# Designs tried in a protein design run: peptides against a protein of PDB entry 2XVC. Part 32

Target 1, 50 residues: chain A of PDB entry 2XVC
Amino acid sequence: ITERELLDYIVNNGGFLDIEHFSKVYGVEKQEVVKLLEALKNKGLIAVES

## One batch from the design tools (peptide; made by RFdiffusion4, then SolubleMPNN)

Design b2_p20_5_s2 (from b2_p20_5, 8 letters changed)
Fold by OpenDDE base, seed 4:
Structure b2_p20_5_s2 (fold): chain B 50 residues (1-50), chain A 20 residues (1-20)
Amino acid sequence: as target 1 above (50 residues)
Amino acid sequence: SNKLRIKVDEEKRKEYYAEL
């Protein structure tokens, strides 16, 4: 999965992301999801509020 | 918690990714 694809998912999911659920459904390692989120955050594209 | 609330910067998103 790419940063763009993850961002698209977040937008389409109303700004919510369950990492555990996402990992299971899409077969992506939780560490990979976190890495992508950090990249998105560092680019100023997202802010994590939880 | 593994469940996150994420705010997206829509303006920056549009500038960065034109399609969506």
Scores: peptide ipSAE 0.693, ipTM 0.883, DockQ to the pose 0.664
Fold by OpenDDE base, seed 5:
Structure b2_p20_5_s2 (fold): chain B 50 residues (1-50), chain A 20 residues (1-20)
Amino acid sequence: as target 1 above (50 residues)
Amino acid sequence: SNKLRIKVDEEKRKEYYAEL
């Protein structure tokens, strides 16, 4: 999965992301999801609230 | 928990990715 695809997912999911669930459904390692989130965050595209 | 609330900067999103 790409940063763009993850961002699209987040937007389409109302801004919510369950990493555990996402990992299971899409077969993406949790570490990879976190890596992508950090990339998006560093680009100023997202802010993780909680 | 693994459940996160994420705020997306729509202005930057559109600037960076015009598709959505």
Scores: peptide ipSAE 0.693, ipTM 0.883, DockQ to the pose 0.661
Fold by OpenDDE base, seed 3:
Structure b2_p20_5_s2 (fold): chain B 50 residues (1-50), chain A 20 residues (1-20)
Amino acid sequence: as target 1 above (50 residues)
Amino acid sequence: SNKLRIKVDEEKRKEYYAEL
């Protein structure tokens, strides 16, 4: 999965992301999801609120 | 909890991914 694909998912999901659920459904390791989120955050594209 | 609330910067999003 790419950063853009993850961002698409977040937008389409109303800004919510369940890491464990996402990992199971899309077959992406939790640490990979976190890595992608960090990249998006570093670019100023997202802010994690919880 | 594994569930996160994420705020998306729409201005930045459009700058990076205009087609999104």
Scores: peptide ipSAE 0.691, ipTM 0.882, DockQ to the pose 0.655; fails the geometry check
Fold by OpenDDE base, seed 1:
Structure b2_p20_5_s2 (fold): chain B 50 residues (1-50), chain A 20 residues (1-20)
Amino acid sequence: as target 1 above (50 residues)
Amino acid sequence: SNKLRIKVDEEKRKEYYAEL
């Protein structure tokens, strides 16, 4: 999965992301999801609130 | 909780990506 695809998912999911659920459903390693989130955060595209 | 609340910067998103 790409950063773009993850961002689109987050937007279409109302700004919520369950990493465990996402990992299971889409077959993406949890650490990869975290890596993508960090990249999006570093670009200033997202802020993780909680 | 494993469920995160994420705020998206729509201005920056639109500047960087075009689909949405």
Scores: peptide ipSAE 0.693, ipTM 0.882, DockQ to the pose 0.633

Design b2_p20_5_s3 (from b2_p20_5, 8 letters changed)
Fold by OpenDDE base, seed 1:
Structure b2_p20_5_s3 (fold): chain B 50 residues (1-50), chain A 20 residues (1-20)
Amino acid sequence: as target 1 above (50 residues)
Amino acid sequence: SNKLKIKVNEEKYKEYLESL
């Protein structure tokens, strides 16, 4: 999964992301999802509110 | 919780898309 793919998912999902669910459905390691989120956050593209 | 609420910076998102 790429940063773009995750970002698009977040946008299309109304800003909600269930990491456990996403990991299971898309076959992506939870730590990889977190890594991508950190990258997006560091670029100022997202802010995590939960 | 594994469930997150995320706010997207729409302006930066637009710039990001245009840069690809």
Scores: peptide ipSAE 0.635, ipTM 0.868, DockQ to the pose 0.860
Fold by OpenDDE base, seed 5:
Structure b2_p20_5_s3 (fold): chain B 50 residues (1-50), chain A 20 residues (1-20)
Amino acid sequence: as target 1 above (50 residues)
Amino acid sequence: SNKLKIKVNEEKYKEYLESL
């Protein structure tokens, strides 16, 4: 999974991300999802609201 | 379930896509 793929998923999912669900569906460890989110956040592409 | 609400910066998203 790439930053692009995760970002596109978030955009196409109305900004909602269920980390547990995403992890299970895409076979990506939760820690990796969080790492990708941190990268996107550091680039100013996203902000976590809740 | 670790559900998050994420705000996307649409302007930066567009710039990001153009850079790929």
Scores: peptide ipSAE 0.636, ipTM 0.869, DockQ to the pose 0.792
Fold by OpenDDE base, seed 2:
Structure b2_p20_5_s3 (fold): chain B 50 residues (1-50), chain A 20 residues (1-20)
Amino acid sequence: as target 1 above (50 residues)
Amino acid sequence: SNKLKIKVNEEKYKEYLESL
């Protein structure tokens, strides 16, 4: 999965993301999801609120 | 649950899309 794909998912999911659920459904390793989130955060595209 | 709430910067999102 790419940063864009994850970002688009977040946007279309109302800003919510369940890493465990996402990992299972899309077959992406949890650590990879976290890595992508960190990248998006560092680019100022997202902020994790809770 | 394990659900995270993420705030998206809409302006940067649009700029990001244009840069791709």
Scores: peptide ipSAE 0.636, ipTM 0.868, DockQ to the pose 0.753
Fold by OpenDDE base, seed 4:
Order: sequence, then C-alpha cells, then structure tokens
Structure b2_p20_5_s3 (fold): chain B 50 residues (1-50), chain A 20 residues (1-20)
Amino acid sequence: as target 1 above (50 residues)
Amino acid sequence: SNKLKIKVNEEKYKEYLESL
C-alpha cells in the first residue's frame, strides 16, 4: 500500500484508523502502516489525535 | 491502543493530491 492509498482510506473513514483491523483486512504489516503514518505526519498531512 | 483518530490537514491534502 502507498502513502496515497492509506491517506485516502483515512479520509474516507472519517479520520479513524484501527491498525490491527487494517492490517488484517488489507494484508499490510502493522509496522509498515506505522511507517506510512510517520511519513504522512512528517509531511504535515496528518496529526494523530488519539 | 491500535485504534487511532487522525486529523487531516485539508489544505495540504489538496496540494498533495494536485502534486501527484
């Protein structure tokens, strides 16, 4: 999965992301999801609120 | 927790989409 695909998912899901659930459904390692989130955060595209 | 609430910067999101 790409940064774009993850970002679009987050937007379309109202900003909610369950890493465990996402990993299972999309077959993406949890650590990879976290790395993509860090990239998006470093670009100023997202901020984790909770 | 593995469940997160994420705030998206709408302005940067738009610019990002246009750059791709």
Scores: peptide ipSAE 0.637, ipTM 0.869, DockQ to the pose 0.862

Design b2_p20_5_s4 (from b2_p20_5, 8 letters changed)
Fold by OpenDDE base, seed 5:
Structure b2_p20_5_s4 (fold): chain B 50 residues (1-50), chain A 20 residues (1-20)
Amino acid sequence: as target 1 above (50 residues)
Amino acid sequence: SNKLKIKVNEEKYKEYLAEL
């Protein structure tokens, strides 16, 4: 999974991301998802609201 | 369930896509 793939997923999912669900469905470790989210945050592409 | 609500910067998103 790449930053772009995760970002596209978030955008196309109305801004919602269930990390546990995503991890199970796409076979990506939760730590990797968090790492990608942090990268996206650092680029100013996303902000986690809740 | 680790459910998050994420705000996407649409302007930066479009700019990001254009770079690819």
Scores: peptide ipSAE 0.638, ipTM 0.864, DockQ to the pose 0.787
Fold by OpenDDE base, seed 3:
Structure b2_p20_5_s4 (fold): chain B 50 residues (1-50), chain A 20 residues (1-20)
Amino acid sequence: as target 1 above (50 residues)
Amino acid sequence: SNKLKIKVNEEKYKEYLAEL
């Protein structure tokens, strides 16, 4: 999965992301999801609220 | 837990969409 795909998922899911669920559904390692989130954060595209 | 609430920067998201 790409940063774009993850970002679009987040947007389309109302800003909610369950990393464990996402990992299972999309077959992406949790650490990879976190890596992508960090990239999105560094680009100023997202902020984790909770 | 692993459940997160994420705020998306709408302005930057629009710019992002425009670039790609």
Scores: peptide ipSAE 0.638, ipTM 0.864, DockQ to the pose 0.821
Fold by OpenDDE base, seed 4:
Structure b2_p20_5_s4 (fold): chain B 50 residues (1-50), chain A 20 residues (1-20)
Amino acid sequence: as target 1 above (50 residues)
Amino acid sequence: SNKLKIKVNEEKYKEYLAEL
């Protein structure tokens, strides 16, 4: 999955992301999801609230 | 927790969409 695809998913899911669930459904390793999130944070596109 | 609430910067998101 790309940064764009993950970001679009987050937006379309109301800002909620269950990493464990996402990993199972989309076949993406949890550490990969975290790396993509870090990239998005570094670009100022997202902030993790909780 | 593995369940996160994420705030999206709407302005930067729009710029991001336009660039790609």
Scores: peptide ipSAE 0.638, ipTM 0.864, DockQ to the pose 0.848
Fold by OpenDDE base, seed 2:
Structure b2_p20_5_s4 (fold): chain B 50 residues (1-50), chain A 20 residues (1-20)
Amino acid sequence: as target 1 above (50 residues)
Amino acid sequence: SNKLKIKVNEEKYKEYLAEL
């Protein structure tokens, strides 16, 4: 999965992301999801509210 | 739960899409 794909998912999912659920459904390791989130955050594209 | 709430910078998102 790419940063773009994860970002699009977040947008289309109303800004919600369940890492465990996402990992199971899309077959992506949790640590990879976190890595992508950190990248998106560092680029100023997202901010984790809760 | 394990669900995160994420705020997306819409302006940067649109600019990001345009660059790709």
Scores: peptide ipSAE 0.638, ipTM 0.863, DockQ to the pose 0.752

Design b2_p20_6_s1 (from b2_p20_6, 6 letters changed)
Fold by OpenDDE base, seed 4:
Structure b2_p20_6_s1 (fold): chain B 50 residues (1-50), chain A 20 residues (1-20)
Amino acid sequence: as target 1 above (50 residues)
Amino acid sequence: MISAEEMLANPKLKIKVLVE
């Protein structure tokens, strides 16, 4: 999964992301999801609120 | 800032998308 694909998922999911659920459904390791989130955050594309 | 470790510990996140 790419950063853009994850961003699109987040947008389409109303900003909600369950890392555990996402990992199970899409077969992406939780560490990879976090890595992508960190990249998006560092680029100023997202802010994690909770 | 929420750390990577905290994201893993509390995986249900609400995310503000700043740029689409």
Scores: peptide ipSAE 0.738, ipTM 0.916, DockQ to the pose 0.881
Fold by OpenDDE base, seed 1:
Structure b2_p20_6_s1 (fold): chain B 50 residues (1-50), chain A 20 residues (1-20)
Amino acid sequence: as target 1 above (50 residues)
Amino acid sequence: MISAEEMLANPKLKIKVLVE
């Protein structure tokens, strides 16, 4: 999965992301999801709130 | 800011998209 694909997913999901759920459904390692989020955050594209 | 470790511990996140 690319950063853009994850970003699009987040947008389409109303900003909600469950890393555990996403990992299970899409077969992406949780560490990879976090890595992508960190990249998006570092680029100023997202703010993570929880 | 939420750390990577915290994201893994509490994986249900609300994310504000700043730039699409």
Scores: peptide ipSAE 0.739, ipTM 0.917, DockQ to the pose 0.874
Fold by OpenDDE base, seed 5:
Structure b2_p20_6_s1 (fold): chain B 50 residues (1-50), chain A 20 residues (1-20)
Amino acid sequence: as target 1 above (50 residues)
Amino acid sequence: MISAEEMLANPKLKIKVLVE
């Protein structure tokens, strides 16, 4: 999955992301999801809240 | 800023998209 694909998913999901759920459904390692989020965050494209 | 470890420990996140 690319950064853009993850961003599109987040938008389409109303801004909500469950890393555990996403990993299980899409077969992406949790560490990879976090890596992509960090990239998006560092580029100033997203802000993350838990 | 939330850390990688925090994201994994509390995986239900609310994301603010700043630029689409």
Scores: peptide ipSAE 0.738, ipTM 0.916, DockQ to the pose 0.900
Fold by OpenDDE base, seed 3:
Structure b2_p20_6_s1 (fold): chain B 50 residues (1-50), chain A 20 residues (1-20)
Amino acid sequence: as target 1 above (50 residues)
Amino acid sequence: MISAEEMLANPKLKIKVLVE
């Protein structure tokens, strides 16, 4: 999965992301999802809340 | 500001998209 694909998913999902759910459904390691989020955050494309 | 460790411990996130 690319950064753009993850960003598009987040937008289409109303900004909500469950890392555990996403990992199971799409077969992407949780650590990989976090890495992509960190990249998006560092580029100023997203802000993360929990 | 939320760390990688915090994301893994609390995986349900609300993301603000700043630029599309």
Scores: peptide ipSAE 0.737, ipTM 0.916, DockQ to the pose 0.896

Design b2_p20_6_s2 (from b2_p20_6 with E1M T3S H14K D20E)
Fold by OpenDDE base, seed 4:
Parts: C-alpha cells; sequence; structure tokens
Structure b2_p20_6_s2 (fold): chain B 50 residues (1-50), chain A 20 residues (1-20)
C-alpha cells in the first residue's frame, strides 16, 4: 500500500483508522501502517489524535 | 505528537487530514 492509498482510505473512513483492524483486513503489517502514517505526518499531510 | 510506539499500543486513531 502507498501513502496516497492510505490517505484515501483515511478520508473515506471519516478520518478514523484502527491500525489493528486495517492490518487484518488489508494484510498490511502494523509496522508498515505506522511507517506510512509517520511519512504522512512528516510531510504535513495529517495530524494524529488518540 | 503521538509516537510510533503509542500508535501500536493505542491503535484506534482519529486523523485530521490537512491535505487531500
Amino acid sequence: as target 1 above (50 residues)
Amino acid sequence: MISPEEMLENPKLKIKVLVE
């Protein structure tokens, strides 16, 4: 999965992301999801809340 | 900011999209 694909998913999901759910459904390692989120954050494209 | 480690421990996130 690419950064853009993850961003599109987040937008389409109303801004919500469950890393564990996403990992199971899409077969992407949790660490890979985190790496992509960090990249998006570093580029100023997202802010993460919890 | 939320660290990578915190994301793994608390995986349900609310994301503010700044640029689409």
Scores: peptide ipSAE 0.750, ipTM 0.921, DockQ to the pose 0.911
Fold by OpenDDE base, seed 5:
Structure b2_p20_6_s2 (fold): chain B 50 residues (1-50), chain A 20 residues (1-20)
Amino acid sequence: as target 1 above (50 residues)
Amino acid sequence: MISPEEMLENPKLKIKVLVE
């Protein structure tokens, strides 16, 4: 999955992301999801809250 | 800022998209 694909998913999901759920559904390692989020965050494209 | 470790421990996140 690309950064843009993850960004699009987040937008389409109303800004909500469950890393555990996403990993199970899409077969992407949780660490990879976190890596992509950190990349998006570092580029100033997203802000993350919990 | 939420750390990578915190994301894994608390995986339900609310994301603010700043650029589309």
Scores: peptide ipSAE 0.750, ipTM 0.921, DockQ to the pose 0.903
Fold by OpenDDE base, seed 1:
Structure b2_p20_6_s2 (fold): chain B 50 residues (1-50), chain A 20 residues (1-20)
Amino acid sequence: as target 1 above (50 residues)
Amino acid sequence: MISPEEMLENPKLKIKVLVE
């Protein structure tokens, strides 16, 4: 999955992301999801909360 | 800010999209 695809998923999911769920459903390693989030965050495209 | 470790331990995130 690309940064853009993850961003689109987040938008389509109302801003919610469950890393555990996403990893299991889409077959992406949790560390890869985190890596993509960090990239998006570092680019100023997202802010992450929990 | 939430660290990578925190994201893995508390994986349910609310994300503010700033730019699409």
Scores: peptide ipSAE 0.750, ipTM 0.922, DockQ to the pose 0.897
Fold by OpenDDE base, seed 3:
Structure b2_p20_6_s2 (fold): chain B 50 residues (1-50), chain A 20 residues (1-20)
Amino acid sequence: as target 1 above (50 residues)
Amino acid sequence: MISPEEMLENPKLKIKVLVE
């Protein structure tokens, strides 16, 4: 999965992301999802809240 | 600022998209 694909998913999902769920459904390692989020955040494309 | 470790511990996130 690319950064753009993850960003599009987040937008389409109303800004919500469940890393555990996403990992299971799409077969992406949880650490890979986190890596992509960090990249998006570092580029100023997203802000993450809990 | 949520750390990578916090994301794994609490995986349900709310994300503000700043640019599309």
Scores: peptide ipSAE 0.749, ipTM 0.921, DockQ to the pose 0.900

Design b2_p20_6_s3 (from b2_p20_6 with E1M P4A E9K H14R D20E)
Fold by OpenDDE base, seed 1:
Structure b2_p20_6_s3 (fold): chain B 50 residues (1-50), chain A 20 residues (1-20)
Amino acid sequence: as target 1 above (50 residues)
Amino acid sequence: MITAEEMLKNPKLRIKVLVE
């Protein structure tokens, strides 16, 4: 999955992301999801909250 | 800021999209 695809997913999911759920559904390693989030965050495209 | 480790420990995140 690309950064843009993850960003689109987040938008389409109302701004919610469950890394555990996402990893299970899409077969992406949790570390890869985090890596993509960090990239998006570092580019100023997202802010992460919990 | 939420760290990478925190994301893995608490994986339910609320994301603010700043630029699409």
Scores: peptide ipSAE 0.749, ipTM 0.919, DockQ to the pose 0.902
Fold by OpenDDE base, seed 4:
Parts: sequence; C-alpha cells; structure tokens
Structure b2_p20_6_s3 (fold): chain B 50 residues (1-50), chain A 20 residues (1-20)
Amino acid sequence: as target 1 above (50 residues)
Amino acid sequence: MITAEEMLKNPKLRIKVLVE
C-alpha cells in the first residue's frame, strides 16, 4: 500500500483508522501502517489523535 | 504527539486530513 492509498482510505473512512482492523482486512503489517502514518504526519498531510 | 509505539498500543485513531 502507498501513502496516497492509505490517505484515501482514511478520507473515505471519515478520518477514522483502526490499525488492527486495517491490518487484518487488508493484509498489511501493523508496523507498515504506522510507518506510512508517520510519513504522512511528517509531511504535514495528517494530524493524529487517539 | 502520538508516538509509533502509542499507535500500536491504542490502534483506534482519529485522523485529521490536512490536504485534499
């Protein structure tokens, strides 16, 4: 999965992301999801809260 | 800010998208 694909998913999901759920559904390692989120955050494309 | 480790421990995130 690319950064843009993850960003599009987040938008389409109303800004909500469950890393555990996403990992199970899409077969992407949780650490890969976190890596992509960190990249998006570092680029100023997203802000994350929990 | 939320760290990578915190994201793994609390995986349900609310994300503000800052670009279209």
Scores: peptide ipSAE 0.748, ipTM 0.917, DockQ to the pose 0.932
Fold by OpenDDE base, seed 3:
Structure b2_p20_6_s3 (fold): chain B 50 residues (1-50), chain A 20 residues (1-20)
Amino acid sequence: as target 1 above (50 residues)
Amino acid sequence: MITAEEMLKNPKLRIKVLVE
């Protein structure tokens, strides 16, 4: 999965992301999802809260 | 300032998209 694909998913999901759920459904390692989020955050494309 | 480790411990995230 690419950064753009993850960003599009987040937008389409109303800004909500469950890493555990996403990993199970799409077969992406949780650490890979976190890596992509960190990249998006570092580029100033997203802000993350919990 | 949520760390990578915190994301794994609390995986339900609210994300503000700043650009599309």
Scores: peptide ipSAE 0.748, ipTM 0.918, DockQ to the pose 0.907
Fold by OpenDDE base, seed 2:
Structure b2_p20_6_s3 (fold): chain B 50 residues (1-50), chain A 20 residues (1-20)
Amino acid sequence: as target 1 above (50 residues)
Amino acid sequence: MITAEEMLKNPKLRIKVLVE
């Protein structure tokens, strides 16, 4: 999955992301999801909250 | 900021999209 694909998913999901759920559904390693989130965050495209 | 480790411990995140 690309950064843009993850960003689009987040937008389409109303800003909510469950890393555990996403990993299971899309077959992406949790560490890869986190890596992509960090990239998006570092580029100023997202802010992550919990 | 939430660290990578924190994201794994608390995987349900609320994300503000700043640029699309």
Scores: peptide ipSAE 0.748, ipTM 0.919, DockQ to the pose 0.911

Design b2_p20_6_s4 (from b2_p20_6, 6 letters changed)
Fold by OpenDDE base, seed 5:
Structure b2_p20_6_s4 (fold): chain B 50 residues (1-50), chain A 20 residues (1-20)
Amino acid sequence: as target 1 above (50 residues)
Amino acid sequence: SISAEEMLANPKLKIKVLVE
C-alpha cells in the first residue's frame, strides 16, 4: 500500500482508522501502517488523535 | 503528536486530513 492509497482510505472512511482492523482486512503489517501514517504526518498531510 | 508506540497500543485513531 502507498501513502496516497492510505490517505484515500482514511478520507473515504470518514477520518477513522483502526490499525488492527485494517491490518487484518488488507493483510498489511501494523508496523507498515504506522510507518505510512508517520510519513503522512511528517509531511503535514494529516493530524492523528487516539 | 501521537507516537508510533501509542498508535499500536491504541489502534483506533481519529485522523484529520489536512491536504487531500
Scores: peptide ipSAE 0.763, ipTM 0.927, DockQ to the pose 0.909
Fold by OpenDDE base, seed 4:
Structure b2_p20_6_s4 (fold): chain B 50 residues (1-50), chain A 20 residues (1-20)
Amino acid sequence: as target 1 above (50 residues)
Amino acid sequence: SISAEEMLANPKLKIKVLVE
């Protein structure tokens, strides 16, 4: 999955992301999801809260 | 901001998209 694809998913999901759910459904490792989120955050494209 | 370690510990996130 690319950064853009993850960003599009987040947008389409109303800003909600469950890393564990996403990992299971899409077969992407949790570490990879976090890596992509950190990249998006560092680029100023997203802000993350829990 | 939330760290990578915190994301894994609490994986249900609310994300503000700043640009699309």
Scores: peptide ipSAE 0.763, ipTM 0.927, DockQ to the pose 0.912
Fold by OpenDDE base, seed 3:
Structure b2_p20_6_s4 (fold): chain B 50 residues (1-50), chain A 20 residues (1-20)
Amino acid sequence: as target 1 above (50 residues)
Amino acid sequence: SISAEEMLANPKLKIKVLVE
């Protein structure tokens, strides 16, 4: 999965992301999801809360 | 800003998209 694909998913999901759920459904390692989120955050494209 | 470790510990996130 690319950064853009993850960003699109987040947008389409109303800003909600469950890393555990996403990992299971899409077969992406949780560490990879976090890596992509960190990249998006560092680029100023997202802000993350929980 | 939530850390990587916190994301893994509490994986249900609410994300503000700043640029699409």
Scores: peptide ipSAE 0.764, ipTM 0.927, DockQ to the pose 0.902
Fold by OpenDDE base, seed 1:
Structure b2_p20_6_s4 (fold): chain B 50 residues (1-50), chain A 20 residues (1-20)
Amino acid sequence: as target 1 above (50 residues)
Amino acid sequence: SISAEEMLANPKLKIKVLVE
């Protein structure tokens, strides 16, 4: 999955992301999801809250 | 913001998209 694809998913999901759910459904390792989120955050494209 | 470690520990996130 690309950064853009993850960003689009987040947008389409109303800003909500469950890393565990996403990992299971889309077959992407949790560490990879986090890596992509960090990249998006570092680029100033997202802000993450829990 | 939260750390990578916290994201893994509490994986249900609310994300603000700043730029599309």
Scores: peptide ipSAE 0.764, ipTM 0.927, DockQ to the pose 0.883

Design b2_p20_8_s1 (from b2_p20_8 with T2N H5K E14K K17E S20K)
Fold by OpenDDE base, seed 4:
Structure b2_p20_8_s1 (fold): chain B 50 residues (1-50), chain A 20 residues (1-20)
Amino acid sequence: as target 1 above (50 residues)
Amino acid sequence: SNKLKIKVTEKGKKYLEETK
C-alpha cells in the first residue's frame, strides 16, 4: 500500500483508522501502517487527534 | 491503542485531488 492509498482510506473512513483492523483486512503489517502514517504526518498531510 | 482519529489537513485534501 502507498501513502496516497492510506490517506485516501482515512478520508473515506471519516478520519478513523484502526491499525489492527486495517492490518488484518488489508494484509499490511502494523509497523508498515505506522511508517506510512509517520510519513503522512511529517509531510503535513495529516494530524493525529487521538 | 490501535484506534486513531486523524485529521486530514487542507494540504492533504489538496494532495488527494491533485493526485487523482
Scores: peptide ipSAE 0.726, ipTM 0.915, DockQ to the pose 0.876
Fold by OpenDDE base, seed 1:
Structure b2_p20_8_s1 (fold): chain B 50 residues (1-50), chain A 20 residues (1-20)
Amino acid sequence: as target 1 above (50 residues)
Amino acid sequence: SNKLKIKVTEKGKKYLEETK
């Protein structure tokens, strides 16, 4: 999965992301999901609220 | 679970439009 695809998923999921669930469903390592989130955050594309 | 609430910024929304 790419940064763009993850961002699109977040938007379409109302801003919610369950990392464990996402990892299981999409076959992406949890650490990879976190890495992508960090990239999105560092680029100013997202803010993690809670 | 590892459930997060994420805000997509205006920059993020614009990025999605530009990368369609």
Scores: peptide ipSAE 0.727, ipTM 0.915, DockQ to the pose 0.810
Fold by OpenDDE base, seed 5:
Structure b2_p20_8_s1 (fold): chain B 50 residues (1-50), chain A 20 residues (1-20)
Amino acid sequence: as target 1 above (50 residues)
Amino acid sequence: SNKLKIKVTEKGKKYLEETK
């Protein structure tokens, strides 16, 4: 999954992201999800609220 | 927790439009 695809998923999911659930459903390692989130955050595209 | 609430910034929203 790309950063863009993850960002789009987040939007379509109302901003909610369950990393474990996402990992299981999409077959992406949790570490990879976190890496993508960090990239999005560092680019100023997202902010993690909770 | 693995459950996160994420805000997409205005920059993020514009990015999605630009990359559509």
Scores: peptide ipSAE 0.727, ipTM 0.915, DockQ to the pose 0.886
Fold by OpenDDE base, seed 3:
Formats: C-alpha cells, structure tokens, sequence
Structure b2_p20_8_s1 (fold): chain B 50 residues (1-50), chain A 20 residues (1-20)
C-alpha cells in the first residue's frame, strides 16, 4: 500500500484508523502501517489526535 | 493502543485533490 492509498483510506473512514484491524484486512504489517503514518505526519499531511 | 483518530490537514486534503 502507498502513502496516498492509506491517506485516502483514512479520509474515507472518517479519520479513524484501527491499526490491528487494517493490518488483518489488508494484509499489511502493523509496523509498515506505522511507517506510512509517520511519513504522512512528517510531510504535514496528517496529525494524530488520539 | 491500536485505534487512532487522525486529522487530515488542509495540506493533506489538497494533496489528495492534486493526485487524483
């Protein structure tokens, strides 16, 4: 999965992301999801609220 | 914790529009 695809998912999911759930459904390692989130955050495209 | 609430910034929203 790409950064853009993850960002699009987040938008379409109302801003919510369950990392464990996402990992199971999409077959992406949890650490990879976190890595993509860190990239999005570092680029100023997202902010993690809670 | 596995569940996160994420804010998409204005920059993020513009990014999605630009990359359509």
Amino acid sequence: as target 1 above (50 residues)
Amino acid sequence: SNKLKIKVTEKGKKYLEETK
Scores: peptide ipSAE 0.725, ipTM 0.914, DockQ to the pose 0.883

